# Peptides against a protein of PDB entry 4A54: the designs that were tried, part 24

Target 1, 94 residues: chain A of PDB entry 4A54
Amino acid sequence: MSVADFYGSNVEVLLNNDSKARGVITNFDSSNSILQLRLANDSTKSIVTKDIKDLRILPKNEIMPKNGTKSPSTNSTKLKSAETYSSKNKWSMD

## One batch from the design tools (peptide; made by RFdiffusion4, then SolubleMPNN)

Design b2_p13_4_s1 (from b2_p13_4, 7 letters changed)
Fold by OpenDDE base, seed 3:
Structure b2_p13_4_s1 (fold): chain B 94 residues (1-94), chain A 13 residues (1-13)
Amino acid sequence: as target 1 above (94 residues)
Amino acid sequence: DLTEKLKEALKKE
């Protein structure tokens, strides 16, 4: 089994400096032992395998943290329907 | 385990 069999897998990588990276495996350079991950912001991170302390494959149901585009909370300002009280001006006929 | 297979692949290449 080669690393290429895991292209498109979402992984969490723990580095030797205790930092974490999460992304999709896009490439592996076997000559230089470099794993490439596509991150949630669509950037690419290159990781040397010697710097990997641990890794795990994430289940497909773990939604990549969508950079929460805050759906604009449409403050549905409930336009209070201004009840136009039709003031019937009673024109008194003289 | 798929994770273990990936770890083995990364060590061989």
Scores: peptide ipSAE 0.655, ipTM 0.923, DockQ to the pose 0.675; fails the geometry check
Fold by OpenDDE base, seed 2:
Structure b2_p13_4_s1 (fold): chain B 94 residues (1-94), chain A 13 residues (1-13)
Amino acid sequence: as target 1 above (94 residues)
Amino acid sequence: DLTEKLKEALKKE
């Protein structure tokens, strides 16, 4: 799997400085290891992968920031709905 | 899970 397979996924990123970012993956620069997120305010945030402490994919039912940008109907390769992640660890990685 | 797959993808590229 490539990072491109996750474009359009809503993620929560925990940075090494303990700050958090939430957004939709829009791009990945493999040459520079930069993950680009679109935030709720339609701004973009570039994150160097080295600064990522942890991340999780947010389930579709978690309130996407209401910017009604329809998830582009990219061909729903049925990313199987991540099973109901047991609420145990806020950062439970799939 | 999908999150681990994403983490792996981020490390391999």
Scores: peptide ipSAE 0.648, ipTM 0.921, DockQ to the pose 0.648; fails the geometry check
Fold by OpenDDE base, seed 1:
Structure b2_p13_4_s1 (fold): chain B 94 residues (1-94), chain A 13 residues (1-13)
Amino acid sequence: as target 1 above (94 residues)
Amino acid sequence: DLTEKLKEALKKE
C-alpha cells in the first residue's frame, strides 16, 4: 500500500515534541518525506515524517468538532433541466 | 489494521 491510498483519511498525528495535529491527508512528498494535512480551519500543515512519534486514523463517526463549515450539503440541486419551452411561436401569418 | 498499514507506507516511501 502507498500513502496515496490514505488520501482523504482523517488522522491524528503525535509529534516527537508531544504536540498533536489533526487533519485530512491531502498529499505526501516521498522525496522529502513530507506529509500534508488539511486542518479544521482549512489551512495546510506540512509534517516531516521523522518528526512523527505516532499516528492513528480517526473513524469517520468521530464527531470532529464541527467547525460550522457546513459540509456543503451536496444539495443535489436537481438542476431541473430547464424545460426548453420551445415556444415555437409559429407566427402563422393567415 | 489500517493505521499500521499507513505507518508502514510512510516508512517505505
Scores: peptide ipSAE 0.650, ipTM 0.923, DockQ to the pose 0.790
Fold by OpenDDE base, seed 4:
Structure b2_p13_4_s1 (fold): chain B 94 residues (1-94), chain A 13 residues (1-13)
Amino acid sequence: as target 1 above (94 residues)
Amino acid sequence: DLTEKLKEALKKE
């Protein structure tokens, strides 16, 4: 599979600095290894893949960017944090 | 799973 197969997926990215970003995958630049996310505020964040410690695809029932769901039949909940956040909960991967 | 497939895709491209 290519990264393009995951465009429109909502993801949580854990960065090497232990910050988290949540957004919809909108693009991947393979030449520069840059993953682009659309955030809850409809802005974009570019993440260099080397800065990614871990990531997960978010389930549909989790908080997602308002305009970023693949499923028109499911209500998306806007994230409270537009860019990065620190979770108090233990990191768990799906 | 799909998450692992995405991680693999990010490493290969």
Scores: peptide ipSAE 0.643, ipTM 0.921, DockQ to the pose 0.773

Design b2_p13_4_s2 (from b2_p13_4, 6 letters changed)
Fold by OpenDDE base, seed 2:
Structure b2_p13_4_s2 (fold): chain B 94 residues (1-94), chain A 13 residues (1-13)
Amino acid sequence: as target 1 above (94 residues)
Amino acid sequence: SLTEELKEALKKE
């Protein structure tokens, strides 16, 4: 599979500095090894793959960085803007 | 998993 097969997937990226980014994969620059994410606020974040420590595709039932979408969880919590955050969360692979 | 497939794709490109 190519990275392009995952365009539109919502991912959480753990960076080498232990910060996290959450967004939808919109592009991959193979020449420069740059993964582009669209964040919940419709901004874009470019991540150099060498700076990625780990990543996971977010389950559909998890809070997705979509503006105006409600969490599929029973708690209709307003989706917070997808931003880089620095918490050590549990990482699961799908 | 799809996550692992994505990780492998990122390494190959």
Scores: peptide ipSAE 0.654, ipTM 0.924, DockQ to the pose 0.792; fails the geometry check
Fold by OpenDDE base, seed 1:
Structure b2_p13_4_s2 (fold): chain B 94 residues (1-94), chain A 13 residues (1-13)
Amino acid sequence: as target 1 above (94 residues)
Amino acid sequence: SLTEELKEALKKE
């Protein structure tokens, strides 16, 4: 399986500095190991994979960034870039 | 899990 198979997935990334980012995977640069996310405000964030402590794919029934989901089962929420989300410290092991 | 598959993909590429 390649990272490209997950394009369009909404993810939460925990960085080594314990900050968090949420967004939709839009690209991966394998040569430089850079994961690109589209954030709720339609900006992009580039993350070097070595800076990732952990990540999870967000379930469709969870609150999603406004521009990161088309699921009617979730509330669209405007999220700030690199915001620390304290509500649920649950990482998916699916 | 899909999350684990993504983690593996990120390490292999």
Scores: peptide ipSAE 0.652, ipTM 0.923, DockQ to the pose 0.758; fails the geometry check
Fold by OpenDDE base, seed 3:
Structure b2_p13_4_s2 (fold): chain B 94 residues (1-94), chain A 13 residues (1-13)
Amino acid sequence: as target 1 above (94 residues)
Amino acid sequence: SLTEELKEALKKE
């Protein structure tokens, strides 16, 4: 599976500095190992993968940053709905 | 999990 298979997924990223970013995966630069997120305010954030401590895919029911633009019609590659994140650990790997 | 698959993809590219 490639990172491109996850474009349009909403993710929460924990960085090595313990800061967090939340956004939709819009691009991945494999040459530079840079993950690009679209944030709630429609800005973009580039994250170097080496700075990622942990990440999780957010359930579809979690409030996507509603800036009013229609969720890009993710071509329904049915990435199976991340099953119910067991309410356990915030960073539980699904 | 999908999260694990994404983590693996990020490491392989």
Scores: peptide ipSAE 0.641, ipTM 0.923, DockQ to the pose 0.655; fails the geometry check
Fold by OpenDDE base, seed 4:
Structure b2_p13_4_s2 (fold): chain B 94 residues (1-94), chain A 13 residues (1-13)
Amino acid sequence: as target 1 above (94 residues)
Amino acid sequence: SLTEELKEALKKE
């Protein structure tokens, strides 16, 4: 499976500096190892993969807490496989 | 899981 198979998926990325980014995967530059996200405000964020501490695919029904950040548009994940999301474990390795 | 598959894809490319 390639990163391109996940284009359109909504993800939460935890960076090495403990900051978080949420957005839809729009592109991946394999030559430079750069993941591009479209954010809730329709801007783009480029993330170097080495700066990623952890990530998770967000369920389509996950209501982003409205605290000041616009919810990214829940674009349909291209992959229809059922992930069991435990509400208790925010960063579960599934 | 899909999350793990994405993580592996990011490492292999």
Scores: peptide ipSAE 0.627, ipTM 0.923, DockQ to the pose 0.649

Design b2_p13_4_s3 (from b2_p13_4, 7 letters changed)
Fold by OpenDDE base, seed 4:
Structure b2_p13_4_s3 (fold): chain B 94 residues (1-94), chain A 13 residues (1-13)
Amino acid sequence: as target 1 above (94 residues)
Amino acid sequence: SLTELLKEALKKE
């Protein structure tokens, strides 16, 4: 599958500096290895993939943090996120 | 998992 198959998915990204970003995948620049997320405040964050320590797709029912605004709008995807992740590992794979 | 598939996609692109 390509990254494009995941456009519209909500993800949490853990960066190498241990900061986190949450947003909807809107684009991927394969030439530069840059993942683009739309954040809760409707801004866009570009993340170089080499700076990603880990990531996970968020379940649809997970409450996303808001910056005083509504959560990011998601597009319908052909893929479904898991509803439950193990509490043992915050980066559990679905 | 979908997460693993995404991780693989990010590495292969």
Scores: peptide ipSAE 0.610, ipTM 0.917, DockQ to the pose 0.678; fails the geometry check
Fold by OpenDDE base, seed 2:
Structure b2_p13_4_s3 (fold): chain B 94 residues (1-94), chain A 13 residues (1-13)
Amino acid sequence: as target 1 above (94 residues)
Amino acid sequence: SLTELLKEALKKE
């Protein structure tokens, strides 16, 4: 399986500096080992794979970093634009 | 899991 098979997947990336990025996989540069994410604000973040401590694919029932989408929670709230955060919260693997 | 498959894909490329 290639990284390209996961294009369009929403992921949360934990970096070695304990910061987190959340976005949709849009590209992977295999030559430079760079994962590209589209963030909630439609900007792009490039992450060098060596800087990735861990990652997970976000389940569809979680808040997705998509502009104009509503959270699947009981409250139809717009998704927050916060694409990057720093917290030591729980990680789950699918 | 899909996550593990992605992690392995990232290591192989």
Scores: peptide ipSAE 0.629, ipTM 0.917, DockQ to the pose 0.794; fails the geometry check
Fold by OpenDDE base, seed 1:
Parts: C-alpha cells; structure tokens; sequence
Structure b2_p13_4_s3 (fold): chain B 94 residues (1-94), chain A 13 residues (1-13)
C-alpha cells in the first residue's frame, strides 16, 4: 500500500520532541519524506517522517477536526478542534 | 491493523 491510500484519514502523530499533532492526511512528499496534515483550524502542518516517534489512525467515531471529510458515519458529534495537546498523556500504540 | 499498514507505507516511500 502507498501513503496515498490513507489520504483523508484522521491521524494522531507523536513527534520525537514528545509533542502531538492531530489532523487529516492531505499529502505525502515521498522524495523528501514529508507528511502533510490539515489541522482543526484549517492550517497545514508539514512533518518530516524522521521526526515521527509514533502515529495512529483515529477511529471514524472519534472527534475529527472540523473540516475533516464527513465520513458518512460521522453523526453531528461536535468537531472538537484538533488540539495539538502537548499532553504527557499515555500514548497507547494500537 | 490499518495503523501498521500506514507505518509500513511511510517506511517504504
């Protein structure tokens, strides 16, 4: 599979500096190994893959960034802003 | 898992 097969998926990324980013995968530059995420505030974040410590795909039922493509199953759950929370919270690897 | 498939894709490209 290619990264392009995951375009439109919501992901949470843990970086090597222990910061977190959450957004929708919009693009991947394979030549430079750069993953692009659309964040809840509609901004774009570029992440170099070498800076990724871990990542997970968020279930469709989890709070998606507001401008995430309406997965057909997203009932009107309040699009909580993808808070980039630097929370020391337990990164559970699925 | 779908997450593992994405991790593999990121490593191969």
Amino acid sequence: as target 1 above (94 residues)
Amino acid sequence: SLTELLKEALKKE
Scores: peptide ipSAE 0.623, ipTM 0.917, DockQ to the pose 0.766
Fold by OpenDDE base, seed 3:
Structure b2_p13_4_s3 (fold): chain B 94 residues (1-94), chain A 13 residues (1-13)
Amino acid sequence: as target 1 above (94 residues)
Amino acid sequence: SLTELLKEALKKE
């Protein structure tokens, strides 16, 4: 599985400096290990993978960035979004 | 989980 399989996913990223970013994955530069997110204000944030402390995929029902272009109809590879976001840990890995 | 798969993908590329 590649990062490209997750394009259009809404994610919350915890950085090593304890700052957070939330956005839709729009691109990944494998050569430089840079994850690109589209934020709620339609700006783009580039994150170096080494600076990521943790991340989670957000459920579809969470507020997607407004101007997010239609999530590409990811062909139904039913990646079963394990809906069980156990409400417990903010950074629980599903 | 999907999150773990994404984390793995980020590490392998």
Scores: peptide ipSAE 0.619, ipTM 0.916, DockQ to the pose 0.646; fails the geometry check

Design b2_p13_4_s4 (from b2_p13_4 with E1S E2L I10L)
Fold by OpenDDE base, seed 2:
Parts: C-alpha cells; sequence; structure tokens
Structure b2_p13_4_s4 (fold): chain B 94 residues (1-94), chain A 13 residues (1-13)
C-alpha cells in the first residue's frame, strides 16, 4: 500500500523528542519524506518521517480533539487545539 | 494492522 491509501486517516504521531502530534493525514511528500497532518485547529503540520519515533491510526470512534468539542470523557473539558502534547500515552498498534 | 501497513508505506516511499 502507499501512504496515499491512508489519506484522511486520523493518526497520532510520537516524535523523537517525545512530543506528540494528532491529525488527519492530508499529504505525503515522498521526495522529502514529509508527512503532512491537518490538526484540530485546521492548521497543517509537516513532519519529517525521520523524526517519527512511532505512530498509530486512531480508531474512528475515538473523538478527535477538535477545538470547541467537549471530550467524551465525563469531564466536559473543552478539548483545546491538541496540536502537540507531551504526555506519555499508551501506544497501541492496530 | 493498519498502523503497521502505514509504517511500511512510510518506509518504502
Amino acid sequence: as target 1 above (94 residues)
Amino acid sequence: SLTEELKKALEEE
């Protein structure tokens, strides 16, 4: 399969610096090895694949943190624009 | 898994 087959997939990316990015795959530049994500705030983030430590495709039922959307968790905390987060989350492969 | 397939795709391109 090509990366293009995953366009529109929601992914969580763990970077080598232990930061995380979550977004929808919108493009891949194979020449430069750059993965482009659309973030919850509709901005784009370009990630060099060499900087990726790990990634996972998020389940469709996993509520993407959108700006202004309430977390499905009991605590209706406004999911702030989850651009990048540094929390050590559990990574599962699908 | 789909994740593993994506990882492979990223490595191959």
Scores: peptide ipSAE 0.650, ipTM 0.923, DockQ to the pose 0.838; fails the geometry check
Fold by OpenDDE base, seed 1:
Structure b2_p13_4_s4 (fold): chain B 94 residues (1-94), chain A 13 residues (1-13)
Amino acid sequence: as target 1 above (94 residues)
Amino acid sequence: SLTEELKKALEEE
């Protein structure tokens, strides 16, 4: 499986500095190991994979970036202009 | 899980 198979997925990334980013995977540069996310404000964030402590694919019923994939779930909420997520979240592996 | 598969993909490329 390649990273390209996950393009369009909403992810939460935990960095080594314990900061968090949420966005849609738009690109991966394998040569430089750089993951690109589109954020809620349509800006892009480039993350070096070595700086990633952990990550998860966000379920559709969680808060999504504004321009992420819309969830038909009644519990779906769009994040407004949230580039960095600092809230305490439960990390689940699926 | 899909998350685990993504993690593997990031490590392999």
Scores: peptide ipSAE 0.632, ipTM 0.922, DockQ to the pose 0.767; fails the geometry check
Fold by OpenDDE base, seed 3:
Structure b2_p13_4_s4 (fold): chain B 94 residues (1-94), chain A 13 residues (1-13)
Amino acid sequence: as target 1 above (94 residues)
Amino acid sequence: SLTEELKKALEEE
């Protein structure tokens, strides 16, 4: 599976400095190992993968950043709805 | 999990 298979997924990223970023995966630069997120304010954030401490895919019911650009109809390969994150640890791997 | 698959993909590319 490639990172491109997850484009359009809403993720929460925990960085090594304990800061958090939340956004939609829009691009991945494999040459430089840079993950690009679109944030709620429609800005973009580039994150070097080495700076990622942890990440999780957010459930679809969590507030996606509202900016109305049509989710590119990427062929809904039914990435199975991330099972309802049980109330377990914020960073539980699904 | 999907999260684990994403993590794996990030490590392999």
Scores: peptide ipSAE 0.637, ipTM 0.922, DockQ to the pose 0.652; fails the geometry check
Fold by OpenDDE base, seed 4:
Structure b2_p13_4_s4 (fold): chain B 94 residues (1-94), chain A 13 residues (1-13)
Amino acid sequence: as target 1 above (94 residues)
Amino acid sequence: SLTEELKKALEEE
């Protein structure tokens, strides 16, 4: 399979500097080994694959934290408390 | 897993 087969997948990337990025795979530049993610704020982040320590595909039901651009629609659906995804960094290699 | 397949794809390209 190619990386292109995973376009549109939501992923969490752990970088070598221990920072994390979450986004949808939009592109991969194989020549430069650059993975492009669309983030929750609709910005694009380019990640060099050599800087990736680990990654996982997020299940479709994991709501990307939409940076709520508060569209003014009043319905206070209580964003259920961001369960502090307890840093159980169990990157379960399933 | 799909994750492992993606990791493999990233390494092979």
Scores: peptide ipSAE 0.656, ipTM 0.923, DockQ to the pose 0.827

Design b2_p13_5_s1 (from b2_p13_5, 6 letters changed)
Fold by OpenDDE base, seed 4:
Parts: structure tokens; C-alpha cells; sequence
Structure b2_p13_5_s1 (fold): chain B 94 residues (1-94), chain A 13 residues (1-13)
């Protein structure tokens, strides 16, 4: 699978300096080899791929302390099927 | 470099 297949995944990245970053994969710049994460505070962190020592994908049910970052409710845009109610205008002529 | 990241991601999926 490509990196793009993991967009939206929550990951923990271990860097070469032994620091850790947790966030959702939002983008990957293939030209510059930069992985972009959205952090819990809604900020963005850019990580150069060469600085990544290890990576793990976090399970969906791991209660990250929801600091109120509403999991983007995939508002399943209920495509409200526009029930085109064909209102038959019964023009009763008198 | 891309292949290395993909390999890491695929290993954890």
C-alpha cells in the first residue's frame, strides 16, 4: 500500500532522537520526503522521513485522552436522497 | 526514502 492509503490513520512516530509524536496522517510530500501529522491540539507537525526510527498505527479504540478533539465525525453526509416529491399540482380549473 | 516509510507503515497494518 502507498502512504496515501494511510491518510486519516492515527500513528505514533518514534524519531531518531528518541522523541515521540502522535497524530493523524494528513499528507505526505514525496518530493521532500516529509510526513505531515495533525496533532491533538489541531496543530500540524512536519517530520522528515529520514528522522523516523519507528512507527506504529494506533487502534481506533485506544481512547486517546480526547482532549475535546471531536473525532471528525465522519459526518456521513447522509446524502439526503432528495426525495423529489413530485407534487402533482392538480390544477383544478373552476 | 519513500519505500522505507511505506515498508514501516505496511509492517504495522
Amino acid sequence: as target 1 above (94 residues)
Amino acid sequence: MIKELEEKLNKEA
Scores: peptide ipSAE 0.501, ipTM 0.881, DockQ to the pose 0.808
Fold by OpenDDE base, seed 3:
Structure b2_p13_5_s1 (fold): chain B 94 residues (1-94), chain A 13 residues (1-13)
Amino acid sequence: as target 1 above (94 residues)
Amino acid sequence: MIKELEEKLNKEA
């Protein structure tokens, strides 16, 4: 398969300096041998292929740690069950 | 160079 067949794949790249990068393959510049990854913070990292020591494809279920998405604090506003006070209107017959 | 990257990707798939 060509590199283009892996566009959209999540990968972990181990570089020659022992640093790691995780991201989605968005582009490959064949002329310059540069792999582009979109990172979790939506930034783009360009990696020269010669600097890649190893790489692995991550399973689709590994959610890239989205930095800043504050999990919506589901303020579970306990909907206090409106106690329907059945006001028994005792109609007094006169 | 491209062949080396393709080889690495194909080994992991």
Scores: peptide ipSAE 0.505, ipTM 0.883, DockQ to the pose 0.718
Fold by OpenDDE base, seed 1:
Structure b2_p13_5_s1 (fold): chain B 94 residues (1-94), chain A 13 residues (1-13)
Amino acid sequence: as target 1 above (94 residues)
Amino acid sequence: MIKELEEKLNKEA
């Protein structure tokens, strides 16, 4: 699986300096090898991949800091079927 | 580097 397959996963990252960071994977910059985590306070932390000693994926049941990020209710915007008003352009050939 | 991160992620899935 690619890193992108783990977007939205809650992870705990152990860095080489023995510090830890917890957050949701929001992005990965492949050009610069930077992993972006959204933290509990809605801030973003950028982590250079080479500084990662280890990581674990946290189970969904672990109290993710409920930042009540309302899952965007996919308001099923009923795509109102564009009633194609067939404007019959009556070309009256008189 | 990417492969290492992917390996770590895949190991934990």
Scores: peptide ipSAE 0.503, ipTM 0.881, DockQ to the pose 0.802
Fold by OpenDDE base, seed 2:
Structure b2_p13_5_s1 (fold): chain B 94 residues (1-94), chain A 13 residues (1-13)
Amino acid sequence: as target 1 above (94 residues)
Amino acid sequence: MIKELEEKLNKEA
């Protein structure tokens, strides 16, 4: 797969200086070999590929604490328990 | 350099 196939993926990048960066891949500059990450604070970090020691893709369920993205309060509309209308078929013995 | 990044990404996918 190409780098572009990973756009939108949440990644953790380990740099050669042992620092880590976490963000969503937003762009890759192939001419300069620069990976762009959108960080949790909505800033963009540019990382030169040669400075990347290792990289891991974070699972989609790992809610990056977006500073300020209120988890959409899924108003759990309590589905009112559909009263199981036990239609007691009253067999009228005629 | 591009290939190296792709290899890293593909390894983790």
Scores: peptide ipSAE 0.502, ipTM 0.882, DockQ to the pose 0.873

Design b2_p13_5_s2 (from b2_p13_5, 5 letters changed)
Fold by OpenDDE base, seed 2:
Structure b2_p13_5_s2 (fold): chain B 94 residues (1-94), chain A 13 residues (1-13)
Amino acid sequence: as target 1 above (94 residues)
Amino acid sequence: MIEELEKKLNEEA
């Protein structure tokens, strides 16, 4: 697959200096070999490919803590326990 | 350089 096929993927990049960056792949500059990541704070980080030691694609379910996305309070609407209407079928023994 | 990044991405995909 091409780099463009990974646009929108959430990745963790390990750099040669042992620092890490996490973000969504937004662009790749092929002329300069620069990978662009959108970080959790909505800033963009540009990384030169030669500085990348390793890369990991994060699973989609790994909610990047967007600093500002309040976890939607799932208002657990307490589903009122549907009273099991035990319809006692009173079998009228007629 | 592009090939190296693509290799890394494809290995982790």
Scores: peptide ipSAE 0.497, ipTM 0.877, DockQ to the pose 0.859
Fold by OpenDDE base, seed 4:
Formats: sequence, C-alpha cells, structure tokens
Structure b2_p13_5_s2 (fold): chain B 94 residues (1-94), chain A 13 residues (1-13)
Amino acid sequence: as target 1 above (94 residues)
Amino acid sequence: MIEELEKKLNEEA
C-alpha cells in the first residue's frame, strides 16, 4: 500500500533522537520526504522520513484522549431506505 | 526514502 492509503490513521512515530510524536497522518510530501501529522492540540508536525526510527499504527479503540478530533464520522450515509410510501390513492368515487 | 516509510507502514498494517 502507498503512504496515502494510511491517511487518517493514528500513528506513533519514534524518532532517531528517541523522541516520540503521536498524531493522525494528514499528508506526505514525496518530493521532500516529509510526513505530516496532526497532533492532539490540532497543530501540525512535519517529520522528515530519514529521522523516523520506528512507527506503529494505533488501534481505533485506543482511547486517545478525545480532544474532539471527531473521528471523521464516516457519515454512514444512512441510506434512508426510501420508504416507498405507496400512497394508494383510494379514489373514492361519490 | 519513500520505500522505507511505506515498508514501515505496511509492516504495522
């Protein structure tokens, strides 16, 4: 899979300096090899790929303190089942 | 460089 297939995933990145960054993958600049993460405070962190020692994908159920990053509500477009209201026009002839 | 990141991501998926 390409990096773009992981957009929206929560990841923890271990850097070569042993620091850690946790956030959602929002973009990857292939020209400059820069991974962009959105952090819990809604700020953006840019990480050069060569500085990444290790990476893990966090499970969706790991209660990251929901600072209101609304998981993109997959608007499950509830296909409102178009209840075909069969309006039987009962033509009452008088 | 792209290949290394993709490899790491695919190893964790």
Scores: peptide ipSAE 0.497, ipTM 0.876, DockQ to the pose 0.840
Fold by OpenDDE base, seed 3:
Order: structure tokens, then C-alpha cells, then sequence
Structure b2_p13_5_s2 (fold): chain B 94 residues (1-94), chain A 13 residues (1-13)
């Protein structure tokens, strides 16, 4: 398969300096041998192919760490059941 | 150069 067949794939790239980058393959410049990754923060990282030591394709189910969407704290306000006190109005018959 | 990247990608696929 060509590099273009892997566009949209999540990958982890190990560089020659032992640093790692994770992102989605968005483009490949064949003339300059530059791989472009979109990172979790929506920035783009350009990697020269010669600097790649190793690469793995991540399974689709590995959710990129979404920046902390604060789960809405459902403040379950316990609706205190308003006890309807039935005030028996005793009508005095005159 | 492209062949090396394609080789790595195909080995992981």
C-alpha cells in the first residue's frame, strides 16, 4: 500500500532521538520526505522520514486523550418531596 | 526514503 492509503490513521512515531509523537497522518510530502501528523491539540507536526526510528499504527478504539471535557457534575439536587400538610379546616357549624 | 516509510507502515498493517 502507498502512504496515502494510511491517511487518517492514528500512529505513534518513535524518533531517532527517542522522543515520541502521536497523531493522525494528514499528509506526506514525497518530494521532501516529510510526514505530517495532526496532534491531539489540533496542531500539526512535520517529521522528516529519515528521523523515524519506528512506527506503530494505533487501533481505532484508542480514544485520543480528549482534553478534559469536565463531565457535567450532575448536581442531583434531591428535590425534597414537599410534604403537602393537609390542614383540615374544621368548619364550626353555627 | 518513501519506500522505507511504506515498508514500516505495511509491516504494522
Amino acid sequence: as target 1 above (94 residues)
Amino acid sequence: MIEELEKKLNEEA
Scores: peptide ipSAE 0.501, ipTM 0.878, DockQ to the pose 0.687
Fold by OpenDDE base, seed 1:
Structure b2_p13_5_s2 (fold): chain B 94 residues (1-94), chain A 13 residues (1-13)
Amino acid sequence: as target 1 above (94 residues)
Amino acid sequence: MIEELEKKLNEEA
């Protein structure tokens, strides 16, 4: 699987300096080898891949910091069926 | 570098 397949996953990253970061994978810059995590406070942390010692994927049941990112309620905008008013253009051939 | 990250992610999935 590619890194992109893990977008939206909550991960804990252990860095080479023994610091830890926890967040959701939001992006990966392949050109610069930079992993972007969204943290609990909605800030973004950029991590250089070479600085990653280890990582684990956190189970969905672990208390993701409920940033109440309201999943955009897919308001099923009822596409109101455009009532095609069949305007019968009665071409009166008089 | 990409391969290493992908490897780590795949090992944890």
Scores: peptide ipSAE 0.498, ipTM 0.876, DockQ to the pose 0.809

Design b2_p13_5_s3 (from b2_p13_5, 5 letters changed)
Fold by OpenDDE base, seed 1:
Structure b2_p13_5_s3 (fold): chain B 94 residues (1-94), chain A 13 residues (1-13)
Amino acid sequence: as target 1 above (94 residues)
Amino acid sequence: MIEELEKKLNEES
């Protein structure tokens, strides 16, 4: 699987300096080898891949900090069916 | 570097 297949996964990253970061994978910059995590406070942390010692995927049932990113309820904007008032232009054939 | 990250992710999946 590619890194992109893990977008939206909640992960805990152990860095080479023994610091930990927890967040959702939002992006990967392949050109610079930078993993982007969205943290619990909605900030983004960029991590250089070479600095990653270990990584674990957190189970969905672990308390993801519900940053209630309300999935934008796709308000199904009821496309009001534009009642095309067929104005029958009665062409009066005189 | 990419391969190492992909390997780590795939090992945990």
Scores: peptide ipSAE 0.449, ipTM 0.868, DockQ to the pose 0.792
Fold by OpenDDE base, seed 4:
Structure b2_p13_5_s3 (fold): chain B 94 residues (1-94), chain A 13 residues (1-13)
Amino acid sequence: as target 1 above (94 residues)
Amino acid sequence: MIEELEKKLNEES
């Protein structure tokens, strides 16, 4: 799978300096090898991939303390079933 | 460099 297949995934990144970053993958710049994470405070962190020692994908059920990172509502496009209003125009011929 | 990140992501999936 490509990096783009993991967009929206919540990850923990271990850096070469032993620091950790947690966030949602929002973008990857292939030209500059930069991974972009959205953090819990809605800030963005850019990480150079060469500085990544390890990473893990966090399970969806880990109750990250909901600071209000709205899970991207999968807008389930409720396919509003087009209720075919069969308006039977009963033309009452008077 | 891309290949290494993709490999790490695929190993964790």
Scores: peptide ipSAE 0.446, ipTM 0.867, DockQ to the pose 0.828
Fold by OpenDDE base, seed 2:
Structure b2_p13_5_s3 (fold): chain B 94 residues (1-94), chain A 13 residues (1-13)
Amino acid sequence: as target 1 above (94 residues)
Amino acid sequence: MIEELEKKLNEES
């Protein structure tokens, strides 16, 4: 697969200086070999490919620390348990 | 250089 096939993937990049960067792949400059990551703070980090020691793709379910957009607490409106109307079938003993 | 990044990405996919 090409680098472009990974656009939108969340990755952790380990740099040669042992620092880590986490972000979404937004672009790759093939001329300069620069990988662009969008970080959790919506800033862009440019990383020279030569400085990449290792890279892992994070599973989609790994909650990037989204900026504290409080998951709208879906107020689970406790649907009041509809009282099971015990339909007392009045068996009219006729 | 592109090939190295593509290799790393493909190894992790």
Scores: peptide ipSAE 0.452, ipTM 0.869, DockQ to the pose 0.826
Fold by OpenDDE base, seed 3:
Structure b2_p13_5_s3 (fold): chain B 94 residues (1-94), chain A 13 residues (1-13)
Amino acid sequence: as target 1 above (94 residues)
Amino acid sequence: MIEELEKKLNEES
């Protein structure tokens, strides 16, 4: 497969300096051999291919740590079941 | 250079 077939894949890149980068492959410049990653903070990182020691594809279920967008606390409003107290008003007429 | 990256990507996939 070509590099373009992996666009949108989430990857972990180990660099020759033992630093790691995680991001989504957004572009590859074949002329300059530069891989572009979109990081979790929506910034872009350019990596020269020669500086890549190792690369792995991350499974889709590894949620990149989204910066703390507070998942809206689903306030489970316990809908207290309104107990419909059937007031049996027994109007006894005489 | 591209071949090395493609090789690494194809080995993981």
Scores: peptide ipSAE 0.452, ipTM 0.868, DockQ to the pose 0.741; fails the geometry check

